# Designs tried in a protein design run: peptides against a protein of PDB entry 7AE7. Part 228

Target 1, 321 residues: chain A of PDB entry 7AE7
Amino acid sequence: KVYKDLREFLEVLEQEGQLIRVKEEVNPEPDIAAAGRAAANLGKNQPAVFFEKIKGYKYSVVTNVHGSWQNHALMLGLDKNTSTKDQFYELNRRWDKFPVPPNVVKREAAPCKENVIDKDINLFEILPLYRINEQDGGFYISKASVVTADPEYPDDFNKLNVGTYRIQVKDRDRVGIQALAMHDIAVQLEKAEAENKPLPIAITIGNNPLVTFMASTPVGYNQNEYEFVGALQDGVPMDIVKSDLYDHLYVPAGSEVVLEGHIIPRVRTVEGPFGEFPGSYSGARLQCEVKIDRITHRTNPIFENLYLGIPWTEIDYLMAL

## One batch from the design tools (peptide; made by RFdiffusion4, then SolubleMPNN)

Design b2_p25_1_s2 (from b2_p25_1 with Q2K H7L E15K R23L R25K)
Fold by OpenDDE base, seed 1:
Order: C-alpha cells, then structure tokens, then sequence
Structure b2_p25_1_s2 (fold): chain B 321 residues (1-321), chain A 25 residues (1-25)
C-alpha cells in the first residue's frame, strides 16, 4: 500500500490497532507527553496517539506515528507483524529503485493548499504547540520535513534538500532552526549568507510517513529525498506541489501544514535547550532564525510531532533504518 | 489495554496550567 498523506496512514494505523484515539479534551502539557511516554513504554506494538481535542487549541495532534516496528511495517505497506529483518530486506530492495521522480501536481490538486494564511501569521493558531519535555526551552516542531535548495543552483532538482531539523517556535511568525554543518541545509545557508541573502525555506508538517522517514535519513547532496520516497513506495511516485512563494521549492502535496518563509541571513538567536536524549538536554545555542511569510494548510490540520523519551521512541525507529 | 494505559497516563499526569496569555501576545 502507498499513502498519499498522513491521514491515509493514520487510517491504516487505526484499522490495524496501532492508533489510539484520545477523544476527550487534554491539556497540551503534560498530557500529550504523558500519553506519548506511556505509548512508548508499552514495549511492543507501540501505537500512535491521536489527540482530537487540545485545550486552548482548535486542531489535533498526533504522536508516535513511527513509534514501533509495526508502524514501520505498515508505513512500507507490509503486514504489521513483518519482522525487522524482512523490513530491512524490503527497504534495501526498494532502495535500489532510486531514483523514482515525483509527480508535480497542480496547486488546485494539492490538499496542503486548501487554506492560506498570508497576513497576521500566528503559528499558535494553526499548530497546537506544547513543550515536549519538561525542561525544553520552548515549543518545538520536531517532525517537520524542511525543504531548501541550493541558492546557486535553484533549478537543480537533485540539490533540493528535504531534511529534519530541530525547530523551536520563537514568535508568532518566527522559528529557530538547528542547521548543523553536516546538514545539506547548512551548505545551502552558507552560500546564501555569503551573499547576505535570505535562504528560501518551506517547513512541512504532517506528511506521508515515507517523506518523514526520508527527511530523517541522510542522503547525498545531489540526491533528492522525494526520489527515494518513490523508491520506497516500490516505484510509485509521490506527489509534490510547487510552494506558493518560491518557484524552485516543492513540498509534499498532502502536507497538513506548510510554513513558507526564509532564513534571515547572518542572524543567530538563542535556541534550546531541547530534550533530544532521555535525561539529557542539549545546551542552548545560537541558531538560525526563520521568518514565516506564508502558511498553507489542510482543513483541520493535524500537527504531527515527535515524542522524545527513553528508547525506543519513534526517533529511534526513524534512525534505526 | 494499550488505550487504558495511555488514558491512565493522561489521568495521572499532573495538571500544569499553561499561561495562555502568551498565545494572545
């Protein structure tokens, strides 16, 4: 099975008994983290947790989407009881299908374009933000697929990068992003900053689970993550759509939320701490600042976010492959 | 059940009052 979006995957997770739906209103803190921890601590068959109602917010949150080997099997369209060995075998088999170019769909055909916010941007109105860990220095978007391009080669689709980065919400329309030197985004940012130019960015939230998987998987600078998604879909292309602000940036057509903006050149702001590891916090650092200039989103967008805690959490599963 | 364990964890979680004034700034 191939999934067009997060919603199709969540439907399958629910059908397979790998999604717990919390229908009662919860507090953003600590209930989401508590539930995520409980789900992770089940030891086996860890479900996703979907929160329908969050106090003070309009929209839903889902966590632990990749939180088990069963969920990973289902992501690959396999039986949920497929062994880890067989999952790896299938991943390797499909990997050899690279590249599988994505389909570029029209704006009107892309669910991520159902709604637009281009003024008075407030991330808190669209995302049910919460502290993931008790000592987090703020609200984090921890499961976004971030799209950037090489500013010297914007039309080179092979240099389009889709990566996962730690993103702290700084203001209504500002986020901090951790771009490490080893990340492709850092190379691209360096080029932009050398010329004192903004780096165009699209932060995509709530994607096809294979997009999220590939965004967390390091690939070569001249390799496009979307072409790997198609490979991992056993040769079925994924659907992408042009961003609204930038002709050279493409986002998953089915994204729940797309934050379009730019990295402000030569600006660094305090980001962190964040509980990346159980019982340990990364120190606060000066990181890049993103201005959000436009939001597109599906109607009733689902905020997909990581739960971080004691292994094995979804991050461990994402990194294990 | 998995559901019961998760719901119990939510129930047992200490209620933290979130300062919603931050959201309105």
Amino acid sequence: as target 1 above (321 residues)
Amino acid sequence: SKEEAILQAIKDAPKVEQDWEFLNK
Scores: peptide ipSAE 0.494, ipTM 0.777, DockQ to the pose 0.815
Fold by OpenDDE base, seed 2:
Structure b2_p25_1_s2 (fold): chain B 321 residues (1-321), chain A 25 residues (1-25)
Amino acid sequence: as target 1 above (321 residues)
Amino acid sequence: SKEEAILQAIKDAPKVEQDWEFLNK
């Protein structure tokens, strides 16, 4: 089975008993993190947790989507009881199908374009933001697939990068992003900053689970993650759509939310602390700042966010394959 | 059940007063 978007995957997770739906209104803090921790601590068959109603917010949250081997099997369209060995075998078999180029769909055919916010941007109106850990220095978007291009070769589709980075919400229309030197985004940012130019960026939230998986999987600088998604879909291309602001950036057609903007050149602001591990916080650091210039989103967008805690968490599963 | 464990964790979670005023500013 191939999934077009997060919603199709969540439906399958629910059918397979791998999603718990919380229908009662919850407090953003600490209820979401508490539920995520409880789900992770089940030891096996860890479900996603979907919160329909969050106090003070209009939209829903889902967490722990990749939080088990069962969820990984389902992501690959396999039986949920498929062994880790067989999942790995199937993953490698499909990996050899690279590249599978994505389909570029028209704007009117892309669910991520259903709604547009281009003025008075407020991230808190579109995302049910919460602190994941008690001592976090702010609200984090921890499971976004971030799209950037090489500013020297913006039309080279092979250099289009889709990565997962730690993102702290700084203001209504500002986020901090942690771009480490080992990340492809850091190479692209260095080129832009050398010329004192903004780096175009699209921060995509709530994707097809294989997009999220590939965004967390290291690939070569000259390899496009979308072409691997098609390979992992056993040769079925994924659907992408052109960003609204940039002709050279493409986003998943089914994204729940797309934050389009730019990394401000040569600006660094305080980011963190963030609880990368329970009881262990990274110190505050100067990180890059993104200005959000446009939002597109599905009607009733789902905020997919990461639960971080004691291993095994969903990040460990995302990195294990 | 998985559901009961998660719902119990929510129930047992300490009520933190959140300052929501900053979200509206």
Scores: peptide ipSAE 0.519, ipTM 0.788, DockQ to the pose 0.819
Fold by OpenDDE base, seed 5:
Structure b2_p25_1_s2 (fold): chain B 321 residues (1-321), chain A 25 residues (1-25)
Amino acid sequence: as target 1 above (321 residues)
Amino acid sequence: SKEEAILQAIKDAPKVEQDWEFLNK
């Protein structure tokens, strides 16, 4: 089974008994984190948790999507009871199919383009934001696939980077992003900042689960994550679409939300703290700031966010393969 | 059931006052 988007994956998770749907209205805090913790603590067959109604917000949240070996098996289109060993074998087998180039679809065919917000941008109107941990310094977007390109080689598709970064909401139209030196985005940002230019960025939320997986998987600077997604789909190309603001940025066609904007050159603002591990907060640091200039989104967008807690959490599963 | 455990966890979660002022900024 190959998934075009998050929604198709969530349907399969639900059919396989790997998604719990919370139909009653919940409070963003602490209910989402409490439910995520409870799901993670089941020990085996940990389900995704889908919240249909969140107090004060219009749209839904899903968490713990990658939160079990069963969910990982299903992500690969395997039987949910496939062993970790067999999953690893299958991953390696499919990895050798790289590259599988994506299909570029027309704007009109891309679900992520159903709605546009280009004025009076307010992230709180489109994303049901909440603190993941009680002591977090703000609201985090923790499971975004962030798209950037090499500003020196913008037309080189092989240098297009799709990565996962810690993103803190700073304002209605601003986010902080943790671009560490070890990340490909940092190389691209350095080039932009050397010329005092903005770095174009697309922050994509709620994707095909293999996009999220590959965005969290280190690859070579000259390797495109979308071409690995096609490989991991056993040779079936994924669908991408051109961003609205930038000709050289491509986003998953099925993204629930796309935040298009730019990293402001040579600006650093306080980010954090964030509870990466129980009882350990990464201290507040000066981090890059992104201005959001345009949003595109599916109708009734689903905010996919990471649950963090005591291992094994979703992040551990994403990094374990 | 898994569902019951999750729903119970939501019910038992300590009510934290949401700083809604941040949402309005």
Scores: peptide ipSAE 0.513, ipTM 0.795, DockQ to the pose 0.838
Fold by OpenDDE base, seed 3:
Structure b2_p25_1_s2 (fold): chain B 321 residues (1-321), chain A 25 residues (1-25)
Amino acid sequence: as target 1 above (321 residues)
Amino acid sequence: SKEEAILQAIKDAPKVEQDWEFLNK
């Protein structure tokens, strides 16, 4: 089984008894985190948790999508009871199919383009934001696939980077992003900042689960994550579409939300604290700031976000292989 | 059931006052 988008995967999770749908209205805090913790603490067969109604917001949230070995097997299109060993074997077998180039679809064919916001941008109108941890210094987008390119080689598709980074919401149209020196985005940002230029960015939320997996998996600087997604789909290309603002950035065609903007050159603002580990908050640090210039989104977008807690949680499953 | 455990956890969670002023910015 290959999934075009998050929605197809959530349907399969629900059919397989690996998604719990919360139909009653919940408070953003603490209910989302409480449910995520409860799901993670089941020990096995940890389900995704889908919240249909969130007080104060229009749209839904899903958490713990990758939160179990069963969900990971289903992501690979395998039986949910496939052993971790066999999942690893199959992952490696498919990995050798790299590269599988993606299909570039027309704008009109991309679900992520159904709606556009290009003025009066307010992230809180599109994303049901909440504090993941009680002591977090703000709202975090923790499961985005962030698309950037090498500003020196914008036409080199192999240098297009799709990565997962900690993103704190700073304002209605601004986010902080943690671009560590070890990340490919930091190399690209350094090149842009050397010329005092903005770095184009697309922050994509609610993707094909293999996109999220690959965005969390380190690859070579000259390797495109989308071409690995095609490999992990056993040779079936994924669908991508050109961003609206930038000719050289491509986003997953099926993304629930795409935040297009730029990293402001040579600007650093306070970000954090964030509870990366229970009882351990990363201190406040100076991080990069992104201006959001355009949003595209599916109708009734689903905000996919990470639950963070005591291992093993979703992040551990994403990084385990 | 998994569902009952999750729903019970939501119910048992200490209710925190939501910062609606921040959300309505």
Scores: peptide ipSAE 0.505, ipTM 0.827, DockQ to the pose 0.846; fails the geometry check

Design b2_p25_1_s3 (from b2_p25_1 with Q2A H7L Q8E D12N R23I R25K)
Fold by OpenDDE base, seed 5:
Structure b2_p25_1_s3 (fold): chain B 321 residues (1-321), chain A 25 residues (1-25)
Amino acid sequence: as target 1 above (321 residues)
Amino acid sequence: SAEEAILEAIKNAPEVEQDWEFINK
């Protein structure tokens, strides 16, 4: 099985008994985190948790999507009971199919383009934001696939980067992003900042699960994550679409939400703290700031966010392969 | 069941003050 979007994957998770649907209205805090913790603590067959109704918000949240070996097997289109060894074997077999170039679809064919917000941007109207940990210094978008390009070589598709970064909501239309020196985004940002130019960015939320997986998997600077997604789909290309603001940025066609904007050059603001591990908070640091200039989203967008807690959590599964 | 465990966790979760002022800004 190959998935076009998050929704097709969630449907399969539900059919396979790997998704729990919470139908009652919940409070954003602490209910989402409490439910995620309970799911993770089951020890085996940890399900995704889908919240249909969140007090004060219009849209839904899903967490723990990658939170088990069963979910990882299903992500690869395998039987949910496929062993970790066999999953690893299959992943390696498919990895050798790189590169599998994506299909570029027309704007009209891309579900992520169903709705547009280009004025009076308010992230809280689109995303049911909550504190993941009680001691977090704010609201985090923790499972976004962030798209950037090399500003010196914007037309080189091999230098298009899709990565996962810690993103703190700072204002209605601003987010902080942790761009560490080891990340490809930091190389691209350095080039932009040398000329005092903004770095174009697209922050994509709620993707095909293999996009999220590859965004969390280190690859070479001259390797495109979308071409690995096609490889991991056993040679089936994924669908991408051109961003609205930038000719050189491409986003997953099926993204639930796309935040298009720019990293403000040579600006650093306080970000954090964030509870990356229980009892271990990364201190407040000066980090980059992104201005959101445009949002595109599916009708009734699903906010996919990471559950963080006691290992083994979703992040451990994403990093283990 | 997994569902029961999740629903119980929600029910028994301690009340946390929601920063509605920040959300409604």
Scores: peptide ipSAE 0.494, ipTM 0.856, DockQ to the pose 0.898; fails the geometry check
Fold by OpenDDE base, seed 3:
Structure b2_p25_1_s3 (fold): chain B 321 residues (1-321), chain A 25 residues (1-25)
Amino acid sequence: as target 1 above (321 residues)
Amino acid sequence: SAEEAILEAIKNAPEVEQDWEFINK
């Protein structure tokens, strides 16, 4: 089974008994985190948790999408009871199919382009933001696939990077992003900042589960994560579309939300603290700042976000293979 | 059941003050 988008995967999770739908209105805090903890603490067969109604917000949230070995097997289109060993074997078998180039679809064919916001941008109108941990210094987008390119080689598709980074909401149209020196985005940012230029960025939320998986998986600087997604789909290309602002950036065609903008050159602002581990807050750090200039989104967008807690949580399953 | 455990956790979660001032800014 291959999934075009998050919605097709959530349908399969629900059919397989690996998604719990919360139909009652919840408070963003603490209910989302409480549910995420409860799901993680089941020890096995940990389901995704889908919140249909969130007080103060218009749209839904889903958490713990990758929160179990069963969900991970289903992501690969395998039986949910496939052993971790067999999942690893199949992952490696498919990995050897790299590269599988994506299909570039027309703008009109991309679900992520159904709605556009290019003025009066307010992230809180589109994303049901909440504190993941009680003592977090703000609202975090923790499961985004962030698209950037090499500013020296913008037309080199092999240098297009899709990565997962810690993103704190700073304002209605601004986010802080943690670009560590070990990340490919930091190399690209360094090149842009050397010339005092903005780095174009697309922050994509609610993707095909293999996109999210690959964005969390380190690959070579000259390897494109989308071409690995095609490999992990057993040779079926994924669909991508050009960003609206930048001809050289491509986003998943089925993304629930795409935040397009730029990293402001040579600007650093205080970000954090964030509870990366229970009882362990990363200190406040100076991080990069992104200006959001355009949003595209599906109708009734689903905010996919990560639950962080005591291992094993969703992040551990994303990094385990 | 998993559903019962999740719903119970939501029900028993301590009240947290929402930062609605930040959300509405």
Scores: peptide ipSAE 0.501, ipTM 0.872, DockQ to the pose 0.898; fails the geometry check
Fold by OpenDDE base, seed 2:
Structure b2_p25_1_s3 (fold): chain B 321 residues (1-321), chain A 25 residues (1-25)
Amino acid sequence: as target 1 above (321 residues)
Amino acid sequence: SAEEAILEAIKNAPEVEQDWEFINK
């Protein structure tokens, strides 16, 4: 089975008994983190947790989407009881199909374009933000697929990067992003900052589970993550759409939310602390700042976010494949 | 059940003061 978006995957998780739906209104804190911890602590068959109603917010949250080997099997369109060994075998078999170029759809065919916010941007109106860990210095977006291009070669599709980075909400229309030197985004940012130019960026939230998987998987600088998604879909191209602000950036057509903006050149602001592990916080650091200039989103967007805790958590499953 | 364990965890979670001031800025 191939999934066009997060919603198709959540439907399968629910059908397979791998999604718990919380129908009663919850508090963003501590209820989301408490539920995520409880799900992770089940030890096996860890479900996704979907919160239909969050106090003070309009939209839903889902956590632990990749939180088990069963969910990973289902992501690959396999039986949920497929062994880890057989999942790896199938993953490797499909990997050899690279490259499978994505299908570029028209704007009117892309669910991520159903709604537009281009003025008075407030991230808190579109995302049910919460502190993931008790001592976090703010609200984090921990499961975004971030799209950037090489500013020297913006039309080179092979240099289009889709990666996962730590993102702290800084203001209504500002986020901090951690771009480490080992990440492809850091190479692209260095080129932009050398010329004192903004780096165009699209931060995508709530994607096809294979997009999230590939954004968390290291690939070569001259390899496009979308072409691997098509390979992992056993040769079925994924659907992408052009960003609204930039001709050279493409986002998943089915994204729940797309934050379009730019990294401000040569600006660094305080980011953190963030609880990467319980009781272990990365200290406050100066990190890059993104201005959000436009939001597109599906009607009733689902905020997909990580639970972070003691291994084995969702992030460990994403990194293990 | 997994559902019961999750619902119990929510029910027993300590009250945390939410930083609503940041949301309203």
Scores: peptide ipSAE 0.490, ipTM 0.781, DockQ to the pose 0.889
Fold by OpenDDE base, seed 4:
Structure b2_p25_1_s3 (fold): chain B 321 residues (1-321), chain A 25 residues (1-25)
Amino acid sequence: as target 1 above (321 residues)
Amino acid sequence: SAEEAILEAIKNAPEVEQDWEFINK
């Protein structure tokens, strides 16, 4: 089985008994985090948790999508009871199919383009944002696949980077992003900042589960994560679409939400603290700031976010490879 | 069941005030 988007994967998770649907209205805090913790603490067969109704918000949240070995097997299109050994064997077998170039689809064929917001941008109208821990310095987007390119080689598709970074919401149309020196985005940002230019960025939320997986998997600077997604789909290309603002940035065609904007050159603002573990906070740091200039989204967009807590949680399954 | 455990966790979660001032800013 290959998934075009998050929705196809959630459907399979629900059919396989690996998704719990919360139909009653919940409070954003602490209910989402409490449910995510409870799901993680089951020890096995940890389900995704889908919240249909969130007080004060219009749209849904899903957490713990990659939160178990069963969900990981299903992501690979395998039987949910496939052993971890066999999952790794199959992953390695498919990895050798790299590169599998993606299909570039027309704008009209991309579900992420169903709706556009290009004025009066307010992230809170689109994303049901919440704090995971009481002492968190703000709201976090923790499961986005962030797309950037090399500003010196914008047309080199092999240098297109899709990565996962910690993103703090700073304002209605602004986010902080943690770009560590070891990340490919930091190399690209350094080149842009050397010329005092903005770095184009697309922050994508609610993707094909293999996109999210590959965005969390380190690859070479001259290797494209989308070409690995095609490999992990056993040779079936994924669908991408050109961003609205930038000819050289491509996003997953099926993304629930796409935040298009730019990293402001040579600006640093306070990010954090963030509770990586209960009672353990990373200190506040000066990090990059992104201005959001355009949003595209599916009708009734689903906010996919990560539960962060004591291992083993979803992050541990994403990083276990 | 997994569902019961999740619903119970929501029910027993301590009340936290949402930062609506930030949301409505």
Scores: peptide ipSAE 0.522, ipTM 0.878, DockQ to the pose 0.903

